Peptides against a protein of PDB entry 7C96. Designs and how they scored, part 68

Target 1, 73 residues: chain A of PDB entry 7C96
Amino acid sequence: PVIPDDFRCPISLELMKDPVIVSTGQTYERTCIEKWLQAGHGTCPKTQQTLTSTVLTPNYVLRSLIAQWCEAN

## One batch from the design tools (peptide; made by RFdiffusion4, then SolubleMPNN)

Design b2_p23_6_s2 (from b2_p23_6, 9 letters changed)
Fold by OpenDDE base, seed 3:
Structure b2_p23_6_s2 (fold): chain B 73 residues (1-73), chain A 23 residues (1-23)
Amino acid sequence: as target 1 above (73 residues)
Amino acid sequence: SEELEKKFEEFVEEVKEELEKKK
């Protein structure tokens, strides 16, 4: 079945396993965004907005929704 | 590695470009 766009990482385009939220409110796969930040970038890959913080917040709700979707499909 | 990092950055930029085209 077709994977919902909201369940795909904007960077890898793959189904997210460990989704995290950045300061702009966008969600990415943890591994992807960490590599982006470690490379010295200070912007949001999707929106190009400057990050006000480098703190990554786990998106537990989305993680649960993705898990449920995977079980049903 | 440094080489892996550069390849990742190039990939991200390519994806960003494609995302803009979809808008």
Scores: peptide ipSAE 0.100, ipTM 0.647, DockQ to the pose 0.115
Fold by OpenDDE base, seed 2:
Structure b2_p23_6_s2 (fold): chain B 73 residues (1-73), chain A 23 residues (1-23)
Amino acid sequence: as target 1 above (73 residues)
Amino acid sequence: SEELEKKFEEFVEEVKEELEKKK
């Protein structure tokens, strides 16, 4: 089945396993965004907006939705 | 920016490769 765009990391374009939310509200795979930040970037990869914080918040809701989707597909 | 996009694309590929190693 086709993976919903909302379930794909904007960076890897793959189904997210550990989705995290950045200050701009965008969600990425933790590994991907961490590498981006470690590279010295302070912007949101997707929106190019400056991050007001480098804190990454787990998107538990999305994680659950993805899990449910995976079970059904 | 074309240059910025190129840099990002390179980064994306790098990240993808690293992710593949974890799989």
Scores: peptide ipSAE 0.100, ipTM 0.654, DockQ to the pose 0.500
Fold by OpenDDE base, seed 1:
Structure b2_p23_6_s2 (fold): chain B 73 residues (1-73), chain A 23 residues (1-23)
Amino acid sequence: as target 1 above (73 residues)
Amino acid sequence: SEELEKKFEEFVEEVKEELEKKK
């Protein structure tokens, strides 16, 4: 089945396993965004907006939705 | 910026490669 775009990481373009939200509201796979931040970047990969914080918030709702989708497909 | 786009594309490929290595 076709993976919904909202379930794909903007960086890896793969189904997210550990989705996290950045300060701009965009969601990425934790591993991907952590590598981006560790490389010294302070912007959102998708929007190029400056991050007001480097805190990564787990997207529990999306994680649950993806889990449900994976179970059904 | 075309230069920034190229750098981002390179980073994306790098991340994807690293993720594949973990599988």
Scores: peptide ipSAE 0.103, ipTM 0.654, DockQ to the pose 0.492
Fold by OpenDDE base, seed 5:
Structure b2_p23_6_s2 (fold): chain B 73 residues (1-73), chain A 23 residues (1-23)
Amino acid sequence: as target 1 above (73 residues)
Amino acid sequence: SEELEKKFEEFVEEVKEELEKKK
C-alpha cells in the first residue's frame, strides 16, 4: 500500500518512527533532523525557514496515526 | 563519524534539491 506523504520524513523519505516537530511546524524523523542540526544547519529542511528554536517536540498524534497505519497495512 | 556525516550531508543536499523541484 502507498504510504501517505505526511507519514514520510522529508529527509529520509521513509516512514517515520519517531516523528518530531520543529519550530516551523514541520515534522521529521528525530534522527534525521538531529543530524541536520548537528551538521550546523539552522533552517527547516522543507521550508528553508530559519528555526526560531532548536527544541524538538514529539509528534504523538502522528506517531499514533502511523502506528495504526502500520497495523492495518 | 566524519565520513558518515559527509555522506549524510551529501544525501541531504540531494533531498533538498528534490524538495525544491517539488515546490
Scores: peptide ipSAE 0.082, ipTM 0.635, DockQ to the pose 0.071

Design b2_p23_6_s3 (from b2_p23_6, 8 letters changed)
Fold by OpenDDE base, seed 5:
Structure b2_p23_6_s3 (fold): chain B 73 residues (1-73), chain A 23 residues (1-23)
Amino acid sequence: as target 1 above (73 residues)
Amino acid sequence: SEELKEELEKFKEEVQKELEKKK
């Protein structure tokens, strides 16, 4: 089945398993965005906006939606 | 920034390639 775009990490392009939200509101797979930050970048990969915080907030809603989608597909 | 864009694209390719290798 076709994976909804909102369920794919902008970096890996794969179905997210541990989605996290950055300060810009964009969501990424945790491992992907952490690698980006650890590489010394301070911008949002999707929007190129400067991140105002390094905090990564788990996107539990999306995580649940993805889980439901996986069960149905 | 064009430089940032290029850097981002290279990063994406690297991550994607690594993930494909693990499969």
Scores: peptide ipSAE 0.621, ipTM 0.901, DockQ to the pose 0.915
Fold by OpenDDE base, seed 4:
Structure b2_p23_6_s3 (fold): chain B 73 residues (1-73), chain A 23 residues (1-23)
Amino acid sequence: as target 1 above (73 residues)
Amino acid sequence: SEELKEELEKFKEEVQKELEKKK
């Protein structure tokens, strides 16, 4: 089945397993955004906005929605 | 900027290629 766009990481384009929210409100796969930050970047890949914080907040709601979708499909 | 855009595209390609290799 077709994976909903909101469930795909903007970087990997794969179904997210550990989605995290950055300061701009965008969500990415944890490993992807961490690699981006570790590479010395301080911007949001999706919006190119400068991040006001490097704190990554787990998106548990999305994680749950993805899990439910995977079970149904 | 175009520079940032280019870096992003290269990064995305790299990540995607690495993930494909793991499959």
Scores: peptide ipSAE 0.629, ipTM 0.902, DockQ to the pose 0.877
Fold by OpenDDE base, seed 3:
Structure b2_p23_6_s3 (fold): chain B 73 residues (1-73), chain A 23 residues (1-23)
Amino acid sequence: as target 1 above (73 residues)
Amino acid sequence: SEELKEELEKFKEEVQKELEKKK
């Protein structure tokens, strides 16, 4: 079945496995956003806003929703 | 920012390309 857009990483376009939230509130796959930050960027890929922090917060709610969707599909 | 958009597009393409290779 078609993967919901909200479950896809804006960078990889794949189903997120370890979704994390950045300071702008956007969610990405951990490995993708870490690579972006390690490359020297300090902006949010989705919004292009400057990040006020480089702290990545696990999005456990979304992770659970994705897991439930995967079980049903 | 045009530069930022270009950098992002190239980055996305690179990540997606690498992931396709792993499949």
Scores: peptide ipSAE 0.630, ipTM 0.903, DockQ to the pose 0.879
Fold by OpenDDE base, seed 2:
Structure b2_p23_6_s3 (fold): chain B 73 residues (1-73), chain A 23 residues (1-23)
Amino acid sequence: as target 1 above (73 residues)
Amino acid sequence: SEELKEELEKFKEEVQKELEKKK
């Protein structure tokens, strides 16, 4: 089945396994966004907005939704 | 920023290629 766009990481374009939220409210796969930040970037890949913080917050709600979707598909 | 867009695209391409290698 087709993976919902909201379940795909904007960077890897793959189903997220460890989704994290950045300061702009966008969600990415942890590994992907960490690599972006480690590369010296301080912007949100999706919006290009400057991040007010480099703190990454786990998106537990989305993680659960993805898990439920995976079980059904 | 066009520069940022280019950097992002290159980065995304790199990440995606690396993930494909693991498959």
Scores: peptide ipSAE 0.625, ipTM 0.902, DockQ to the pose 0.920

Design b2_p23_6_s4 (from b2_p23_6, 10 letters changed)
Fold by OpenDDE base, seed 3:
Structure b2_p23_6_s4 (fold): chain B 73 residues (1-73), chain A 23 residues (1-23)
Amino acid sequence: as target 1 above (73 residues)
Amino acid sequence: SKALEEELKKFQKEVQEELEKKK
């Protein structure tokens, strides 16, 4: 089945397994955004806004929604 | 900016290629 766009990481374009929220409110796969930050970037890939923090917050709600979708498909 | 967009695009391709190699 076709994966909903909201469930895909903006970087990898794959179904997110460990979605995390950055300071701008955008969500990415943890490994992808960590690699972006490690490469020396301090901006949000999707919005190009400067990150006010490098803290990554787990998006448990989205993780649950993705899990439910996977079970149904 | 266009420069930042191109930089992101290159990064996206790099990550995607790495993931495909692991499959």
Scores: peptide ipSAE 0.470, ipTM 0.866, DockQ to the pose 0.868
Fold by OpenDDE base, seed 5:
Structure b2_p23_6_s4 (fold): chain B 73 residues (1-73), chain A 23 residues (1-23)
Amino acid sequence: as target 1 above (73 residues)
Amino acid sequence: SKALEEELKKFQKEVQEELEKKK
């Protein structure tokens, strides 16, 4: 089945398992965005906006939606 | 910027290759 674009990490391009939201509101796979930050970047990969915080907030809603999609497909 | 976009592209490729190795 076709994976919705919103369910794919902008970095890995794979279905997200542990999606997290950055300060810009964009969502990434946790491991991917952590690697980006650890590499010394302070911007949002998708938008190039400067991150106002390095806090990563779990996107539980999206996580649930993805889980439901995986169950159905 | 174009430079930043290229850096992102390289990073994306790196991450994707690493993930493929784990499969």
Scores: peptide ipSAE 0.456, ipTM 0.860, DockQ to the pose 0.897
Fold by OpenDDE base, seed 1:
Structure b2_p23_6_s4 (fold): chain B 73 residues (1-73), chain A 23 residues (1-23)
Amino acid sequence: as target 1 above (73 residues)
Amino acid sequence: SKALEEELKKFQKEVQEELEKKK
């Protein structure tokens, strides 16, 4: 079935397994955004906004939703 | 910014290519 857009990482375009939220509120796959930050970028890939923090917050709600969707599909 | 958009696209392709290699 079609994967909901909200469940896809804006970088990898794949179903997220470990979604994390950046300061702008956008969610990415952890490994993807970490690589972006490690490359020296200080902006949000999707919005191009400057990140006020490089702290990555696990999006447990989304992770759970994705897991539930995967079980049903 | 068009420049930033291009940077993202390049990065996306790089990440996607790496992921495909691992499959």
Scores: peptide ipSAE 0.458, ipTM 0.860, DockQ to the pose 0.897
Fold by OpenDDE base, seed 2:
Structure b2_p23_6_s4 (fold): chain B 73 residues (1-73), chain A 23 residues (1-23)
Amino acid sequence: as target 1 above (73 residues)
Amino acid sequence: SKALEEELKKFQKEVQEELEKKK
Protein backbone atom coordinates (compact mmCIF):
# COMPACT_ATOMS: atom_id res chain seq x y z
CA PRO B 1 0.00 0.00 0.00
CA VAL B 2 0.96 3.63 -0.49
CA ILE B 3 2.49 5.14 2.63
CA PRO B 4 1.03 8.55 3.49
CA ASP B 5 3.60 11.32 3.11
CA ASP B 6 2.96 12.48 6.65
CA PHE B 7 4.09 9.09 7.90
CA ARG B 8 7.44 9.25 6.11
CA CYS B 9 10.56 10.78 7.63
CA PRO B 10 11.70 13.77 5.56
CA ILE B 11 15.25 12.42 5.80
CA SER B 12 15.05 8.65 5.39
CA LEU B 13 11.82 8.85 3.38
CA GLU B 14 10.75 5.70 5.20
CA LEU B 15 7.84 4.98 7.50
CA MET B 16 8.68 6.46 10.88
CA LYS B 17 9.07 4.18 13.86
CA ASP B 18 10.14 6.67 16.51
CA PRO B 19 8.85 10.05 15.32
CA VAL B 20 10.04 13.15 17.18
CA ILE B 21 9.06 16.79 16.82
CA VAL B 22 11.66 19.55 16.53
CA SER B 23 11.17 23.18 17.56
CA THR B 24 9.81 24.11 14.13
CA GLY B 25 7.00 21.61 14.46
CA GLN B 26 8.36 19.23 11.84
CA THR B 27 8.56 15.54 12.65
CA TYR B 28 11.43 13.20 11.83
CA GLU B 29 12.64 9.74 12.67
CA ARG B 30 14.62 10.14 15.89
CA THR B 31 17.80 8.54 14.62
CA CYS B 32 17.78 10.66 11.46
CA ILE B 33 17.38 14.03 13.12
CA GLU B 34 19.88 13.12 15.82
CA LYS B 35 22.44 12.36 13.12
CA TRP B 36 21.66 15.68 11.46
CA LEU B 37 22.20 17.57 14.69
CA GLN B 38 25.32 15.60 15.53
CA ALA B 39 26.71 16.55 12.12
CA GLY B 40 26.69 20.14 13.33
CA HIS B 41 23.50 21.46 11.79
CA GLY B 42 21.34 23.85 13.72
CA THR B 43 18.48 24.07 11.26
CA CYS B 44 15.36 22.11 10.46
CA PRO B 45 16.13 19.89 7.46
CA LYS B 46 12.71 20.37 5.88
CA THR B 47 12.13 24.08 6.46
CA GLN B 48 15.72 25.32 6.85
CA GLN B 49 14.53 27.36 9.82
CA THR B 50 16.95 27.79 12.70
CA LEU B 51 16.09 25.52 15.58
CA THR B 52 15.30 27.42 18.75
CA SER B 53 15.99 24.25 20.69
CA THR B 54 17.67 20.92 20.09
CA VAL B 55 15.13 19.17 22.31
CA LEU B 56 13.32 16.36 20.53
CA THR B 57 9.76 15.66 21.62
CA PRO B 58 8.24 12.24 20.93
CA ASN B 59 5.24 12.49 18.63
CA TYR B 60 3.08 9.90 20.35
CA VAL B 61 -0.01 10.82 18.39
CA LEU B 62 1.71 10.19 15.08
CA ARG B 63 3.31 7.03 16.40
CA SER B 64 -0.14 5.75 17.25
CA LEU B 65 -1.59 6.75 13.89
CA ILE B 66 1.22 4.98 12.08
CA ALA B 67 0.73 1.88 14.19
CA GLN B 68 -2.97 1.85 13.39
CA TRP B 69 -2.23 2.29 9.70
CA CYS B 70 0.24 -0.57 9.76
CA GLU B 71 -2.32 -2.82 11.39
CA ALA B 72 -4.76 -2.11 8.59
CA ASN B 73 -2.22 -2.41 5.80
CA SER A 1 18.58 28.09 -0.05
CA LYS A 2 19.89 25.97 -2.87
CA ALA A 3 23.03 25.15 -0.94
CA LEU A 4 21.08 23.92 2.05
CA GLU A 5 18.77 21.91 -0.16
CA GLU A 6 21.73 20.20 -1.76
CA GLU A 7 23.20 19.54 1.65
CA LEU A 8 19.98 17.90 2.75
CA LYS A 9 19.86 15.82 -0.40
CA LYS A 10 23.36 14.55 0.23
CA PHE A 11 22.51 13.77 3.82
CA GLN A 12 19.35 11.96 2.79
CA LYS A 13 21.34 9.80 0.40
CA GLU A 14 23.90 9.06 3.07
CA VAL A 15 21.29 8.05 5.62
CA GLN A 16 19.35 5.99 3.12
CA GLU A 17 22.49 4.22 2.00
CA GLU A 18 23.36 3.45 5.59
CA LEU A 19 19.90 2.07 6.23
CA GLU A 20 20.08 -0.13 3.15
CA LYS A 21 23.36 -1.58 4.37
CA LYS A 22 21.71 -2.54 7.63
CA LYS A 23 19.00 -4.47 5.84
Scores: peptide ipSAE 0.473, ipTM 0.864, DockQ to the pose 0.881

Design b2_p23_7_s1 (from b2_p23_7, 11 letters changed)
Fold by OpenDDE base, seed 5:
Parts: structure tokens; sequence; C-alpha cells
Structure b2_p23_7_s1 (fold): chain B 73 residues (1-73), chain A 23 residues (1-23)
């Protein structure tokens, strides 16, 4: 089945398992964005906007939507 | 409406490496 684009991490291009929201509002797979930050980057990979915070907020709604999609497909 | 710019070579390389690790 075709995976919705919004369910894929902008970095890994894979279905997200632990989606997190960065300060710019974009969502990434936790592991991917953590590696990006650990590499010393301070920008949003997708938008190139400067991150005002390194706090990662779990996107529980998206996690649930992805889980529902996986159950149906 | 905000439209994100195209990815930079840096972001593309990161994505490329990520795909290699997951494949």
Amino acid sequence: as target 1 above (73 residues)
Amino acid sequence: EFVPPPPTPESLEFAKKALELLS
C-alpha cells in the first residue's frame, strides 16, 4: 500500500515509529532528528529554519494515526 | 502560506546516509 507522505520522516523517508515535533512545527522520526542535532546542526532539515529550541515533543496524534493506518493496511 | 525551500546538499546527504542505514 502507498504510505501517506505525512506519515514518512522527511529524513529517513520511512514510516515514522516515534514521531516528534521540533520548534518549527515539523515532525521527524525521533532517532533521525536526534542524530541531526547531535551532529551539531541547529536548523530544521526540511525548512532550513533556525531551531529556537532543541526540545522534541512527541506527536501522539500522528503516532495514533499511523498505528491506525498500519492496522488497516 | 509558508513554503519550505528545497533541501540543501547537507540535508540531502544526511537523508541519503539515513536511507543506507535503514535499507
Scores: peptide ipSAE 0.099, ipTM 0.687, DockQ to the pose 0.067
Fold by OpenDDE base, seed 1:
Structure b2_p23_7_s1 (fold): chain B 73 residues (1-73), chain A 23 residues (1-23)
Amino acid sequence: as target 1 above (73 residues)
Amino acid sequence: EFVPPPPTPESLEFAKKALELLS
């Protein structure tokens, strides 16, 4: 089945396994956004807004939604 | 609906990184 766009990482375009939220509110796969930050970037890949923090917050709601979708598909 | 901003050097870097991760 087709993976919902909101469940795909904006960078890898794959189903997120460990979704994390950045300061702009956008969600990415942890590994992807960490590589972006480690490369020295201080902006949100999708919105290009400057990040006010480099803290990554686990998106537990999305993780749960993805898990439910995976069980049904 | 989210409308992406016009291309910038940062958006180009994003595309580059995305390609690297997908390859």
Scores: peptide ipSAE 0.120, ipTM 0.702, DockQ to the pose 0.081
Fold by OpenDDE base, seed 4:
Structure b2_p23_7_s1 (fold): chain B 73 residues (1-73), chain A 23 residues (1-23)
Amino acid sequence: as target 1 above (73 residues)
Amino acid sequence: EFVPPPPTPESLEFAKKALELLS
């Protein structure tokens, strides 16, 4: 089935397994955004906004929604 | 002055993919 856009990582375009929220409010797959940050970038890949923090916050709600979607599809 | 390191091929691809979603 078609994966909802909100469930796909903006970087990998794949269904997120470990979604994390960055300071701009955007959500990415943890592995993807970590690699981006490790490359020395200080901006949000999607919005190009400067990150005020490099803290990654687990998006538990989205994780649950994705899990529910996967169960139904 | 802080000078960020140059982007890697991988990072550029990440940015490219992200941009594609916005287009």
Scores: peptide ipSAE 0.109, ipTM 0.660, DockQ to the pose 0.209
Fold by OpenDDE base, seed 2:
Structure b2_p23_7_s1 (fold): chain B 73 residues (1-73), chain A 23 residues (1-23)
Amino acid sequence: as target 1 above (73 residues)
Amino acid sequence: EFVPPPPTPESLEFAKKALELLS
C-alpha cells in the first residue's frame, strides 16, 4: 500500500525505522540526518532553517504510529 | 501544509546527499 508521506524520511524517502526530531521540529531517519550533520551541515534539510542544536530527539509517537500502520498493512 | 523554500545552495547539497544515501 501507499506509505503516508508523514511516515517517510525526507532524505531517504523510505519508511522511517528510527525517526528523530531536530530542533526545527522536522523528523528524519536517524541515520540520514546524522550523515547530514557529519558532513558539516548545520541546517534542516527540509526547511533550510539553521539548527539551534544538533541534538536528535527520538520521535516515539511517530515510531508507534508507523508500527501500527505496518501491522495493519 | 508545508511549502518548501526556493532552492538554495543548501538545498542542492541536500539533493546531492540524498542521492548518495540512496545509491
Scores: peptide ipSAE 0.115, ipTM 0.701, DockQ to the pose 0.082

Design b2_p23_7_s2 (from b2_p23_7, 10 letters changed)
Fold by OpenDDE base, seed 4:
Structure b2_p23_7_s2 (fold): chain B 73 residues (1-73), chain A 23 residues (1-23)
Amino acid sequence: as target 1 above (73 residues)
Amino acid sequence: EFVPPPPTEESLQFAEEAQQLLA
């Protein structure tokens, strides 16, 4: 089935397994954004906005929605 | 109702660049 765009990581383009929210409000796969930050970048890949924090907040709501979608499809 | 604004062309290009770097 067609995966909803909101369920795909903007970087990997794959269904997110461990979605995390960055300071700009965008959500990415944890592994992807961690690699981005570790590479020395301080901006949001999607928006190019400067990150006010490097804290990554688990997006449990999205995680749940993705899980529900996977179960139904 | 909240409707997120569409991404700008510049942001899309940057995302693409990030994809290439992290591929």
Scores: peptide ipSAE 0.116, ipTM 0.645, DockQ to the pose 0.081
Fold by OpenDDE base, seed 3:
Structure b2_p23_7_s2 (fold): chain B 73 residues (1-73), chain A 23 residues (1-23)
Amino acid sequence: as target 1 above (73 residues)
Amino acid sequence: EFVPPPPTEESLQFAEEAQQLLA
């Protein structure tokens, strides 16, 4: 089945397993965005906006939706 | 509604690298 675009990480383009939200409201796979930050970047990969915080918030709603989709497909 | 600008060359390079490692 075709994976919905909203379920794919903007960086890896793969189905997200541990989606996290950055300060700009965009969601990425945790490992991907952590590597981006560790590389010294302080911007949102997708929007290029400066991150006001490096705190990563788990996107539980999306995580649940992806899990439900995986179970059905 | 907000329309984000296209990714920078730097972000595209990182995405390419990440895809190679995680694909």
Scores: peptide ipSAE 0.086, ipTM 0.659, DockQ to the pose 0.067
Fold by OpenDDE base, seed 2:
Structure b2_p23_7_s2 (fold): chain B 73 residues (1-73), chain A 23 residues (1-23)
Amino acid sequence: as target 1 above (73 residues)
Amino acid sequence: EFVPPPPTEESLQFAEEAQQLLA
């Protein structure tokens, strides 16, 4: 089935398994955004906005929605 | 409810570059 765009990581373009929210409010796969930050970047890949924090917050709601979708498909 | 604005064309290009480097 076609994966909803909101469930895909903006970087990997794959279904997110461990979605995390950055300071700009965008959500990415944890491993992808961690690599981005580790590479020395301080901006949001999707919006190009400067990150005000490097804290990565788990997006539990989205994780749950994705899980529900996977169970139904 | 916070709704982020749609990305600009420039930001879309930036995202694509990130994909090439990290994916």
Scores: peptide ipSAE 0.112, ipTM 0.662, DockQ to the pose 0.089
Fold by OpenDDE base, seed 1:
Structure b2_p23_7_s2 (fold): chain B 73 residues (1-73), chain A 23 residues (1-23)
Amino acid sequence: as target 1 above (73 residues)
Amino acid sequence: EFVPPPPTEESLQFAEEAQQLLA
């Protein structure tokens, strides 16, 4: 089945399992964005905007939507 | 509601580069 673009991590391009939101509002797979931050980057990979915070907020709504999609596919 | 601006060509290139490094 075709995976909706919004369900894919902008970095890995794979279906997100643990989606997290960064300060810019973009969502990434937790492991991917953590590696980016650990590498010393302080910007959003997709937008290049400087992150005002390194806090990663779980995107529970998206997680739920992905789960529902997986159940149907 | 906050709506992030669409990525520019420059940001897309940056994301692609990041992808190569992280994935």
Scores: peptide ipSAE 0.094, ipTM 0.624, DockQ to the pose 0.090

Design b2_p23_7_s3 (from b2_p23_7, 10 letters changed)
Fold by OpenDDE base, seed 3:
Structure b2_p23_7_s3 (fold): chain B 73 residues (1-73), chain A 23 residues (1-23)
Amino acid sequence: as target 1 above (73 residues)
Amino acid sequence: EFVPPPPTPESLEFAKEAEELLK
């Protein structure tokens, strides 16, 4: 079935398995955003806003919603 | 109303690569 856009990583465009929130509030797949940061970038890929922190916070709510969707589809 | 800025060349690179992987 069609994957909801909100469940896709803005970078990989694939279903997120380990979604994390950056300082701007945007959510990405952990692996994708880590690669972006390791490449020397300090901005949010989607909004181009400067990240005030490089801390990545697990998005447990979204992880749960995605899991529920996967179980139903 | 919020209007997001256009993607950077770097963002477009990721998107292009991702699109190819999804084909």
Scores: peptide ipSAE 0.029, ipTM 0.568, DockQ to the pose 0.079
Fold by OpenDDE base, seed 2:
Structure b2_p23_7_s3 (fold): chain B 73 residues (1-73), chain A 23 residues (1-23)
Amino acid sequence: as target 1 above (73 residues)
Amino acid sequence: EFVPPPPTPESLEFAKEAEELLK
């Protein structure tokens, strides 16, 4: 089935397995955004907004929603 | 509908990284 856009990482374009939220509120696959940050970037890939923090917060709600979707599809 | 902002040098780097991840 078609994966909901909100469940896809903006970078990998794949279903997120470990979604994390950046300071701008956007969510990415952990490994993808970590590589972006490690490359020395200080902005949000999707919005180009400057990140006020490099802390990555697990998006547990989205993780749960994705899990539910996977179980049903 | 999300409308992305105008491309920046960093956004272009994002595109390159995305291409590598999608190989």
Scores: peptide ipSAE 0.027, ipTM 0.611, DockQ to the pose 0.082
Fold by OpenDDE base, seed 4:
Structure b2_p23_7_s3 (fold): chain B 73 residues (1-73), chain A 23 residues (1-23)
Amino acid sequence: as target 1 above (73 residues)
Amino acid sequence: EFVPPPPTPESLEFAKEAEELLK
């Protein structure tokens, strides 16, 4: 079935497996955002806002929702 | 101050693709 937009990483456009939240509040696949940061970028890929922090916070709620969706579909 | 690790070839390629994808 069609993957809900909120469950897809803004970068990879694929279903997120390890979603993390950046300082701007946007959520990305951990691997994707880490590569982005590793490349030297200091902005939020989606919003282009400057990141106030490079801390990545696990989005447990979204992870759970995605897991539930995967089980049902 | 954030100091990113040295970019790998993969990271550079990914970053380029990501930027284009988000446009």
Scores: peptide ipSAE 0.025, ipTM 0.603, DockQ to the pose 0.655
Fold by OpenDDE base, seed 5:
Structure b2_p23_7_s3 (fold): chain B 73 residues (1-73), chain A 23 residues (1-23)
Amino acid sequence: as target 1 above (73 residues)
Amino acid sequence: EFVPPPPTPESLEFAKEAEELLK
């Protein structure tokens, strides 16, 4: 089935399994954004905005929605 | 269908598959 746009990581373009929110409010797959940050980048991949923090906050709501979608599809 | 933003020089590190999808 077609994966909802909001369920795809902006970096990998794949269904997110561990979605995390960066300081700009955008959500990415944890592994992807961690690699991005470890590579020395300080911007949001999608918006190019400068990140004010390197803290990654789990997007539990989205995780739940994705899980529900996966169970139904 | 999801369409990522156009890749920037910095974003190219993770745009291998994205570049193909942007065609």
Scores: peptide ipSAE 0.028, ipTM 0.550, DockQ to the pose 0.071

Design b2_p23_7_s4 (from b2_p23_7, 10 letters changed)
Fold by OpenDDE base, seed 1:
Structure b2_p23_7_s4 (fold): chain B 73 residues (1-73), chain A 23 residues (1-23)
Amino acid sequence: as target 1 above (73 residues)
Amino acid sequence: EFVPAPPTPESLEFAKEALERLS
């Protein structure tokens, strides 16, 4: 089945397992955004906006939606 | 708050590929 775009990490393009929200509001797979930050980048991969914070907030709503989708597909 | 450690060859390679994909 086709994975909804909103369920794919902008970086890996794969179904997110541990989605986290960055300061710009964009969501990424935790592993991906952490690797991006580890590379020395302080910007949002998708928007190129400078991150005002490196706090990564778990996107529980999306996590739940993805789980529901996986059960149905 | 995530505090990154110094860049590694692996992280740099990852970021390079990410940039190419997101461009």
Scores: peptide ipSAE 0.577, ipTM 0.922, DockQ to the pose 0.947
Fold by OpenDDE base, seed 5:
Structure b2_p23_7_s4 (fold): chain B 73 residues (1-73), chain A 23 residues (1-23)
Amino acid sequence: as target 1 above (73 residues)
Amino acid sequence: EFVPAPPTPESLEFAKEALERLS
């Protein structure tokens, strides 16, 4: 089945397993955004906005929605 | 708060590919 766009990481384009929210409000797969930051980037990959913080907040709601979708599909 | 490690060739390549995919 086709994966909903909102469930795919903007970077990997794959179903997110550990989605985290960055300071701009965008959500990415934890591993992907961490690799992005490790590469020396301080911007939001999707919006190019400067990140005001490197705090990565787990998106538990999305994680749950994805889990539910996976169970049904 | 995430503290990034020094950039590596691997991480740089990852970022490059990411940029290409996002554009």
Scores: peptide ipSAE 0.569, ipTM 0.919, DockQ to the pose 0.925
Fold by OpenDDE base, seed 2:
Structure b2_p23_7_s4 (fold): chain B 73 residues (1-73), chain A 23 residues (1-23)
Amino acid sequence: as target 1 above (73 residues)
Amino acid sequence: EFVPAPPTPESLEFAKEALERLS
């Protein structure tokens, strides 16, 4: 089935497994955003806004929603 | 807090591909 846009990482375009929220409020797959930061970027990939912090907060709500969707599809 | 290490060829290549998708 078609993966809901909100469940796909803006970078990989794949279903997120470990979604994390950056300072701008955008959510990405952990591995993707970490690789982005490792490349020396200090901005939000999707919005280009400067990140005020490199803290990556697990998006547990989204993780749960994705899990529920996967169980149903 | 995530503290990135110095960029590597792999990370740079990843970022390049990411930018292509996001543009």
Scores: peptide ipSAE 0.567, ipTM 0.919, DockQ to the pose 0.932
Fold by OpenDDE base, seed 3:
Structure b2_p23_7_s4 (fold): chain B 73 residues (1-73), chain A 23 residues (1-23)
Amino acid sequence: as target 1 above (73 residues)
Amino acid sequence: EFVPAPPTPESLEFAKEALERLS
């Protein structure tokens, strides 16, 4: 079935497995955003806003929603 | 808190592809 857009990482366009929230409120796959930051970028890929923090907060709610969707589809 | 280290060829290639996709 078609993966809901909200469940796809803005960078990889793949179903997120370990979604994390950045300072701007956007969510990305952990691996993707870390690679982005590692490349020297200090901005939010989607909004281009400068990140005020490099803290990556696990999006447990979204992780759960994705898991539920995967189980049902 | 994620603290990036100096970029690697792999990370640079990843970012390049990401930028192309997001553009």
Scores: peptide ipSAE 0.576, ipTM 0.921, DockQ to the pose 0.927

